# Designs tried in a protein design run: peptides against a protein of PDB entry 5HOI. Part 258

Target 1, 351 residues: chain A of PDB entry 5HOI
Amino acid sequence: FRYMPFSPAGTPFGFTDRRYLTMNEVGYVSTVKNSEQYSITVSFFDVGRFREYHFEDLFGYDLCFLNEKGTLFGQSKTGQIQYRPHDSIHSNWTKIIPLQAGERITSVAATPVRVIVGTSLGYFRSFNQFGVPFAVEKTSPIVALTAQNYRVFSVHYSQFHGLSYSLSELGTSSKRYYKRECPLPMSLPNINSDMKKDANLDYYNFNPMGIKSLFFSSYGDPCIFGSDNTLLLLSKWRSPEESKWLPILDSNMEIWKMSGGKETTDIHVWPLALAYDTLNCILVKGKHIWPEFPLPLPSEMEIRMPVFVKSKLLEENKAILNKKNEIGADTEAEEGEEDKEIQIPVSMAAE

## One batch from the design tools (peptide; made by RFdiffusion4, then SolubleMPNN)

Design b1_p24_8_s2 (from b1_p24_8, 12 letters changed)
Fold by OpenDDE base, seed 4:
Structure b1_p24_8_s2 (fold): chain B 351 residues (1-351), chain A 24 residues (1-24)
Amino acid sequence: as target 1 above (351 residues)
Amino acid sequence: SKEDEELYNQILESLEKKRKEREE
């Protein structure tokens, strides 16, 4: 096994000189190899809100994270990171992350308030948006990161224990865990079945975990999209004992339904983000499971949330909105978590 | 193939139709 640099929805070069470093709901970052240099372009889906920009990369950035305020770049081997605000008012900054012999940066994430670096040795490094360090924590080896606001979703890998995940909040003074290195019920790529096509081998060599993307939903729920093309959402993560992964979309099944029941090998869903009840994605045509150039326009695929989960997420969001409105009045209402055990009827487990 | 193009377009049209039905 080799730790490879992960970025959300990043694509391999394949047989080309160009790839996507990352893509999400904000936009996409591409890199083109030009001899010993790279040209990076940061493009946006909302062309009215943001202007596309490019720069020459002398370092060969192989890690990227895009947010609404800037782009974080990283070089997995050298430990160099660069943050580039989209607004020219704010300065770019560059930093070298100290790496041990054989250590690699495996993933980077950035929010408007935090920068996170994860490594193959399990060093979790946190910074503010200006690159001021908060902490260094030792975890299991990190293979993927995403972040929203102060929250971080991390995926870990152990040769002995497989995949695990953590969900944490990076306050100013401390890190809070909602989940800490819990088992992640995601299937790894099947080398024997999936590698019948050379295109799948190229992708496996680029991303051995098969994690196509990792993001937070618009409601702040951790989401993962694996090699099985199933979107998993972490529900009830605020209650550690009630937390569960929900398969909210089988994208292969949705393609199959929309095709009229035809088996298709050359149409793929490439995940970008989850907004409300829709997966923002690229519908990919071709032998490669990833988008090529030019990037197609994003599509919206409706998720199949279990009826009981949609209602509960709506109630939790209303409760959060109401608490935000009531916290305008200084009453310390004790969070009595009344365990209203909503019995999910057994019948929904069989469809 | 030509069939894959037709199928790809059919899926896109289906997704766009469902999007419009959610925006109404």
Scores: peptide ipSAE 0.507, ipTM 0.926, DockQ to the pose 0.441; fails the geometry check
Fold by OpenDDE base, seed 5:
Structure b1_p24_8_s2 (fold): chain B 351 residues (1-351), chain A 24 residues (1-24)
Amino acid sequence: as target 1 above (351 residues)
Amino acid sequence: SKEDEELYNQILESLEKKRKEREE
């Protein structure tokens, strides 16, 4: 096993000189190899809100994270990171992350308020948006990171324990854990079955964990999209004992239904983000499971929770509503809008 | 193939139809 640099929805070069470093709901970052240099372009889906920009990359950035305020770049081997605000009023900054012999940056994440760096030795490094360090923590080896506001979703790998995840909040004074190195029920790519197609081998060499992307939903729930093309959502993460991974979308099954029951080998879902009840994604045509150039327009795929999950969530929501009605007689507790549990839309209950 | 193109377009049309049905 080799620790590879991971970026959300990043694509390999394959047989080309260009790839996507990352993509999400905000936009996409591409890099083109020009001899020993790279040209990076940061593109946006909302062209009215943001202006596309490009720059020459002399370092060979292989890590990227895009948010609404800027783009974080990283070089896995050298430890160099660069943050580039989208607004030209704000200055770019560069920092070198100290790496031990053989250590690699494996993932980076950035929000408008935090920068996070994860390494192959399990160093979790946190910074503010200006690159001022907060803390260094040693965890199990980090293979993937995403962040939203102050929250960080990290995926870890151990040769002995397999995949685990953490969910943490990076406050001003301390790190809070909601989940700490808990087992992640995601299937790893099966080298023997999936490698029948050369395209799968190229992707496996680029991303051995098969994590196509990870992100937070619009509701702030951790999501992961693996090699099985199933979207997993971490529900009830505020209640550590009640926290569950929900398979909220089988994208292969949805393609199969929309095809009229035809087996398709050359149509793929590439995940971008989860907005409410829809997966924002690229519908990919071709042998490669990842989007090529030019990038197709994003599509919205409706979430279909499995019937057994729907029934349990409906029962759980009824039980919560009943408990709130029993408790809600006395305390007008202004519990802030953030604790809106995923109300299953009533429309999903009728199928 | 031509069949893969037709199927890809059918899926895109299905997704776009469902989007419109959610916006109404």
Scores: peptide ipSAE 0.506, ipTM 0.925, DockQ to the pose 0.489
Fold by OpenDDE base, seed 3:
Structure b1_p24_8_s2 (fold): chain B 351 residues (1-351), chain A 24 residues (1-24)
Amino acid sequence: as target 1 above (351 residues)
Amino acid sequence: SKEDEELYNQILESLEKKRKEREE
């Protein structure tokens, strides 16, 4: 296992000179390779609220976090971070995070009030929005971070225990834990099943944890979107005994429903954010599970508990076919009928 | 394929329809 730099909804270069460093509900950050340099562009979905800007990156930033006030950049190997406010009122600042031999920055997050840096050795570093340090804490190895206001959602990895998560609040005087290194019930990418396509191998090498994105909902609930394309939401996190992960959207199932029961391999959901009841996402067309250039417009997908699984619908359809055959209807059972498009019940297609 | 494009557009139209139904 290798710790890779994680940014929310970041994409690999693949065979291109371009990738998205991060994207969310605010916008998207792209980087282009220009010989030994990079050109970074910070773009926004609300073009009336924010002006797109670009700059030359001499450091090769591989970590990014975008919020409504600025963009945090990081270089995983050198430990350099840069915060760039979107406004011209506040100055950019740069800092070098001290790294041990072999240590990497694995994730960065920024809110209007906090900057957080997580490392492969489990160093959790907190700063204010001006880069003034608050604390350094030693945790289990950090693989992903997101933050909203004063809250931080961190994902940790142990070779022996798999994925865990923490939920903390970075107040003015102290750090509070709501959850501390609790088991995260997310499946890791299955190398044997998922790596059948070269494009999936490229993505796995970029993101071995399969965490496509990590964010807080509009209600302030931690959300994670894994390689299984299921959106998990942490419910009741204020009550330690009642807190649970809810699978609030199976995006593969939603695509399947909207397709009329067609199996597709070339349509993908790329998560941006969770609003009130909708996943803001990019609907991706193509072989790659991630958006290419130019970025399509965001779509809104309604969240739904996966009540029906494809397997259950297959069983029901098979039972209907078997009943028709028992009634002596001369429907030639051509052997090819097992590959027939699963008819979605009209009730599920209309939902 | 052309079929994948038609399917992609069908899904986009379905999402857009559901968005409008939530705004009403």
Scores: peptide ipSAE 0.507, ipTM 0.925, DockQ to the pose 0.653
Fold by OpenDDE base, seed 2:
Structure b1_p24_8_s2 (fold): chain B 351 residues (1-351), chain A 24 residues (1-24)
Amino acid sequence: as target 1 above (351 residues)
Amino acid sequence: SKEDEELYNQILESLEKKRKEREE
């Protein structure tokens, strides 16, 4: 087993000189190999809100995380990280993460308020948005990270215990755990069944855990999309005894239904984000399970949510739109995290 | 194949139709 650098929805080079470093609901980051250097482009889906930018990468960044305020880059072997705000008003910063012999950065995450670095030895390093360090914690080996505001979702791997996850909040004074290295009920890629196609072997070599992406939902629930193309959502994570992973979408079954029951081998769902009751994704055509160039427009795939949740979501969206229209543009309203846990009823697991 | 292209377009059209039905 080799620890590989993970970025949310990142793609391999394959037989090409270009790949996506990361993609989500905000946009996509691409890199092109130009002899000894790389050219990185940060592109956005909302072209009215953000301007595409490009720079030359002399370090060969293989880790990336994109948010609404900036892009974090990392080099897994050297330990170099760079944060680039989208706005030219704020300065770029660079830092070297100290690595032990054979240690690699395996994942990075960034929010407007936190930067997180995870390593193959299980070092969890936290920083503010300016690269000022808070803490270093030793955990099980980290294979994937995502973050929203102060909250971090981490995936860990042990040869003895398989996959585990943690959910934590990075306050100013301390780290709080909601979940700490709990079992993650995600299937690992099966080398014998799934590796019959060379394209699957190439992807497995790039991402041995088969985690295509992980993100927080619009409600702040941890989500993971594995090699089985099932979207898992962590429900009731505030109540440790009631917390459970819910299979809220089987994307293979949804493609099968939309095809009229045809077996498809060359149509794939590539996950970006979960917004309310829809998976934002790229519908991929081809032998590769990942999107090629140019990137297709994102699609929205409805998740199986209870009808009662959909009605609440529509009411809350109307209330948010009405509040944004009453409060003039300049106040960053701290949206108070109302602790509305989405109760998904058990009946949807039986169909 | 041509069949995979037709199927891909059919799925895209189905997703776009469902999106429009949610926006109404």
Scores: peptide ipSAE 0.507, ipTM 0.927, DockQ to the pose 0.439

Design b1_p24_8_s3 (from b1_p24_8, 12 letters changed)
Fold by OpenDDE base, seed 4:
Structure b1_p24_8_s3 (fold): chain B 351 residues (1-351), chain A 24 residues (1-24)
Amino acid sequence: as target 1 above (351 residues)
Amino acid sequence: SAEDDELYEQILKSLAKRAKERAE
């Protein structure tokens, strides 16, 4: 097993000289190899609110986190981090995170008020937005981080225990845990089934955990999107005994419905954020499960509990089509574009 | 493939339609 640098919705280089370091609802950060250097571009979806900017990266930043106030960069091997505010009013700052022999920064997160660094040895380092340190804590090895305001969602990996998660709040004086290294019921990538396609091997080598992204919802609930293309939401996390992971969207099932029940391997959902009841995502076309360049426009996919069986939906859709054909024999049905989408019967949507 | 391109556009159209229906 190898700890790899993780950034939310980051993409591999593949066979190209460019990749996305991170993307979310705010925008996307790209890097291009230029000999021994990199050129980084920070782009935004709201072009009226933010101005795109770029800079030369001499360090080879392989970690990134974008928020509404700035971008955090990190170099997994050297321990260098840089925060770049989007607004020129605030200065950039750089810091070296002390790393032990073989230690890597595995993930970074930044909010307008906190910077978090997680490592392969489980060092959890917290800072304010100006790079002033608050604390260093030793946890299980950190593989992914996200943060919203003062809250941090961390994913941990143990060779013996698999995936776990923590949910914490970084106050001014103390760290509070809502969840501390609890089991994470996310499936790891299946090496034997998924690696039959070379494109999946490249992604697995980039991200062995298969965590495409993790974020907080607009309501402040932790979300994770794994290799199974299921969006998990941590519900009721304020009540430790009632907290549960909800599979709120099977994106493969939604693609299958919208396709009219066609099995496809060349259309993929790439997660950005959860806003209310919609997954903000990139619909990806092609062999690679990740977006290429240029980045397609984001799409909104409504969250739906995966309660339906494909076979049952196909039978019901055939029965509906047969009834329409029986009734439509007497009415000149205007050839409206037949909505090839598998309709969910109203009776099943209420369960 | 051309079929994947058509399917991709179909899905994008479906997502856009649903987004409009939620905004009304």
Scores: peptide ipSAE 0.528, ipTM 0.929, DockQ to the pose 0.786
Fold by OpenDDE base, seed 1:
Structure b1_p24_8_s3 (fold): chain B 351 residues (1-351), chain A 24 residues (1-24)
Amino acid sequence: as target 1 above (351 residues)
Amino acid sequence: SAEDDELYEQILKSLAKRAKERAE
């Protein structure tokens, strides 16, 4: 196993000279390789609120985290980090994180009030928004980080225990744990089944954990989107004994319903954020499971618990279509676009 | 394929329709 730099919804270069370093509900950060240098662009979905900016990257930043106030960059091997406010009022700052031999920065996160750095040796480093350090903690190896306000969601990996997660709050004087290295019930990428396609191997080499993204919902609940294309939400995390992961969306099942029950291999959901009851995402067309350039407009996919069996829904829809055809032999009913979706029985859509 | 392009546009339309129905 090799620790790779992780950024939320980051994409590989593949066969191109360009990739997304990160993307979320705020925007997307792209990098283009130009010989030994990189050109970074920070773009926003709300073009009225934010102005796109670019700069030359001499360090080869491979880690990124975007928030509403700025962008954090990191270089996994050198330990260099840079914070760039979106406004010109606050200055950029750069810092070198001390790394041991073979240590890598594996993930970075930033909020308007905190900067977090996680490493392959499990060093958890916290800073304020100006790069002033608070603390260094030793945890299990960190593979992914996200943060909202003072809260941090961290994913850890152990060769013996697999994936675990922590949920913590970074106050001014102390770190509080709501969850500390608890088992994460996320499926890892299946090397034997999924790696038959070269595109899947390229993505696995970029992201061996298959964590496409992790974020906090608009309500402040930890969310993770794995290689199985299922959105998991951590429910009741304030009550340690009642805390559970909920599979709130099977995106493959939703694509299947909207397709009229067609099995597709070239349509993918790329997660950005969870806003209320909708997954903000990019609908991707093509062999690659990640978005290419230019970035398509975001879509909203309603969250739905995966309670349906495909075979039963297909039988029910065939029975409905057969009844419509028996009744509709005499009426030129306008074939509205509505008849192509697999209808969910009304009795189960109301829960 | 052309079928994948049509299916992609169908899914985008379905998502856009549902987004309107939630905003009303």
Scores: peptide ipSAE 0.522, ipTM 0.928, DockQ to the pose 0.791
Fold by OpenDDE base, seed 2:
Structure b1_p24_8_s3 (fold): chain B 351 residues (1-351), chain A 24 residues (1-24)
Amino acid sequence: as target 1 above (351 residues)
Amino acid sequence: SAEDDELYEQILKSLAKRAKERAE
């Protein structure tokens, strides 16, 4: 196992000179390799609210976090971080994070009020939006970070215990934990089954944890999207005894339903954010599980608890089609595109 | 494949239709 730099929904270079450093509901950050330099572009989905900007990167930033106020960049090996506000009124700032021998920055996060740096040795470093440090805490090795306002969702890895998570609030004077290094019930990439495709090996080498993204929902609940293409949401996290991970979407099941029950290997969901009851995502076509260039427009996928088995849904759809054919002998209902979807019976859609 | 292209477009149309139905 090797600690790799993680950014939410970041993509590998693959066989190209370009990749996405990060993407979310705000936009996407791309980098292009030009000899020994990189050109970084910060692009936005709301082109009316934000202006695209670019700059030359001489440091080779491999970590990124985008929010509504700015972009945080990091270099995993050197410990350099840069915050770039989107508004030109505020100055950019750069800082070097002190790293021990062999230590790497593994993840960075930024909100309008906090900057967080996590490392392979489990150093959790917090700053304000101006790069003024608050505290340094030693935790289990950090593999991923996201943040919303004052809240931080951190994913940790131990060789002995696997994945764990913390949920904390970074006040002015102290860090409060809602959850501290609790087990994370996310499936790790299965090397033996999934690595039969070269594209999966390339992605595994880029992201060994298979965490495609993590974010807070619009309601402020921690979400994670793993290699199993299941969206997990942490419910009731304010009540330690009632808190549980909910599998709120199996994206492979949703693709299968929309396909009319066709098994496909070349259509993938790439997660951006959870807004209310919809996963904002990129629908990816091709051998790679990640979006290429140009970036397709985002799609919205309604969340649905995976309560049904494919076999049952196929039996029920056959029964519905047979009933329609028994009733519809007299209506030349054009086989509209609607009849290709696996319909969920109305009785099951109401639960 | 051509079949994957058709399936991709079908899924995109389905997602767009559902998004419209939720906005009405």
Scores: peptide ipSAE 0.526, ipTM 0.929, DockQ to the pose 0.791
Fold by OpenDDE base, seed 3:
Order: structure tokens, then sequence, then C-alpha cells
Structure b1_p24_8_s3 (fold): chain B 351 residues (1-351), chain A 24 residues (1-24)
């Protein structure tokens, strides 16, 4: 197993000279190889609120986190980090994180008030938005980080215990845990089933955990989107005994419904954020499970608990179609756009 | 394929329709 640099919704280079370092609801950060250097562009979905900017990267940043106030960059091997505010009023700052032999920065996160660095040896480093350090804590090896305001969602990996998670709040003087290295019930990529496609192998080599993204919802709940294309939400995290992971969306099931029950191999959901009751995502067409260039416009997918069996829904929809065809033999069926979508019976949508 | 293009556009239309229905 190799610890790889993780950024939320980051894409591999594949066979191209360009990739997305990160993307979320704010925007997307791209990097292009130009000989021995990189050109980084920070783009935004709200073009009225933010101005796109670019710079030359001589360090080869492989870690990124975008928020509404700035972009954090990191180099996993050298330990260099850079914070770039979107507003020119605030200065950029650079810092070197001390790394031990073989240690890597595995993930970085930034909010308007905190910068967090996680490493392959489990060093959790916290800073303010100006790069002033607060603390260094040693945890289990960190594989992914996200943050919202003062809260941090961290994913940890042990070869013996698998995936765990922590949820913490970084106050001014102390770190509080709501959850500390609790088991994370996320499925890891299945090498035997998923690696039959070369595109899946390339993605697995880029991201061995299959964590496509992790974020906080608009309500401040930790979310994770794995290789199984299921969105997990941590509910009731303020009550330790009541806290549970909810599978709030099977994106493959939603694509299957909208396709009219077709098994698709070349349509993929790429997660950006959870806004209220909708997954903000990129609908990807093609062999790669990640978006190419140019980036398609984001779509909103309503969250729905995966409680339905495909076979039953297909039988019910066939029965509905057969009844419509029996009735439609006598009256001129208005060729309304046949909503080829598999409808859920209203009686089952209320549970 | 042409079928994948049609299916992609169908899914985008379905998502856009649902987004409109939630905004009304």
Amino acid sequence: as target 1 above (351 residues)
Amino acid sequence: SAEDDELYEQILKSLAKRAKERAE
C-alpha cells in the first residue's frame, strides 16, 4: 500500500498533460504540465463574485484545497505549502512542513480561519489563516482531510484496522473531538472487479482509497463519496451514542432510474458538494470516471435513500407500460415525451 | 456512442426538470 496525496474531487493526469487538483461548489483548480514547470489556474463557478487567476508553479503542487477566501496548495514530498487568498488585499504565504524520512503530506484543508496539514505518519498540523501554527498532534495515518469553519473531518487508514474517521473542532486554545478514530463503514475499491477497466486502474493508482471526495454539507454534517458511488452522511454526530453513517444517495441507482433502467458504463457522477438535499456534481460522459476538459456545468442530484430493488422497479414499470399500451389501443395517445425515467411508486417514496 | 450521447442528454434533461420542479 502507498499513501497518495489526496485532494477533494481531484483528478489524475491520465494520458494528458492536465488535471484538476481539486473541485467543489466554489470552483475548480487545474494544473497543466509545461516542461519541468506547471501552470495552475483557479477558476470559479460564480464568475460575478470571483475573478479567475493563474500562476506558474515551479514546485509541482499535488495537493489543493479551495474555499471562498483562498486556495491552499501543497507538495506531498517536499512539505511545501502555499496559501493564496483570492483577494489581492491579503498576501500569499509559503511554509515548509518538516517531514521525516519517507513521510508525505497526504492531505491539506483550509477554511477562512484554519489551515490543516495531515501526513502519512499521522502528524496533524494546525495553523491559522496566516500560517501561524497552533499545535502538532500524532494520530493514525491521515489519508484525507476536509474542513468547514473550525471543524475538521479526517479520514485515517491502518493496514490492520482499515478506515477510521475523526471529527474535531479547532478552537483558539484547544482541539475538541466529537469523534476520534471511529470505524468508517466505507467500502474500499475492489481490485478484482473494478480493475478490469484500464481507466479504473489509473484512478486506483492515483487514489487507492477510492475516496472521490469528502466535504461538509451545508448543515455542517461530514459527507464522504467512495468508489461505490454512494454518498455517506454522518448524522447525529453531536450525540456520540446516536451518531450513524447514512447512505443518503446511491448515484448509480439514480443514473439507472433516469436512464430508464439501462446499465450504463460511460456515465458517471463526480461529487462536488452537498447543498441542502441535493448533491452538487458533474455528470461525466466517457470512459474515465472523472471529468475531462473543459469542465461540464454542475448538476444537482436530489438525495434519496437506496431502499429499492432494481428488479422490482423494472417489473412495476413494465406493468405500468403494458397497462398504458392496453388503454392506448383505443385513444390517440398524445405522443407526450414518454418520461423514460423509472418512476418510484408514490407509496414507497413516503417511507 | 450516439446512444450514450442521447442517454447523457436524457439524464441532463431529467436533472434539469427535477431542479425546476424543486424551485417552483
Scores: peptide ipSAE 0.525, ipTM 0.928, DockQ to the pose 0.794

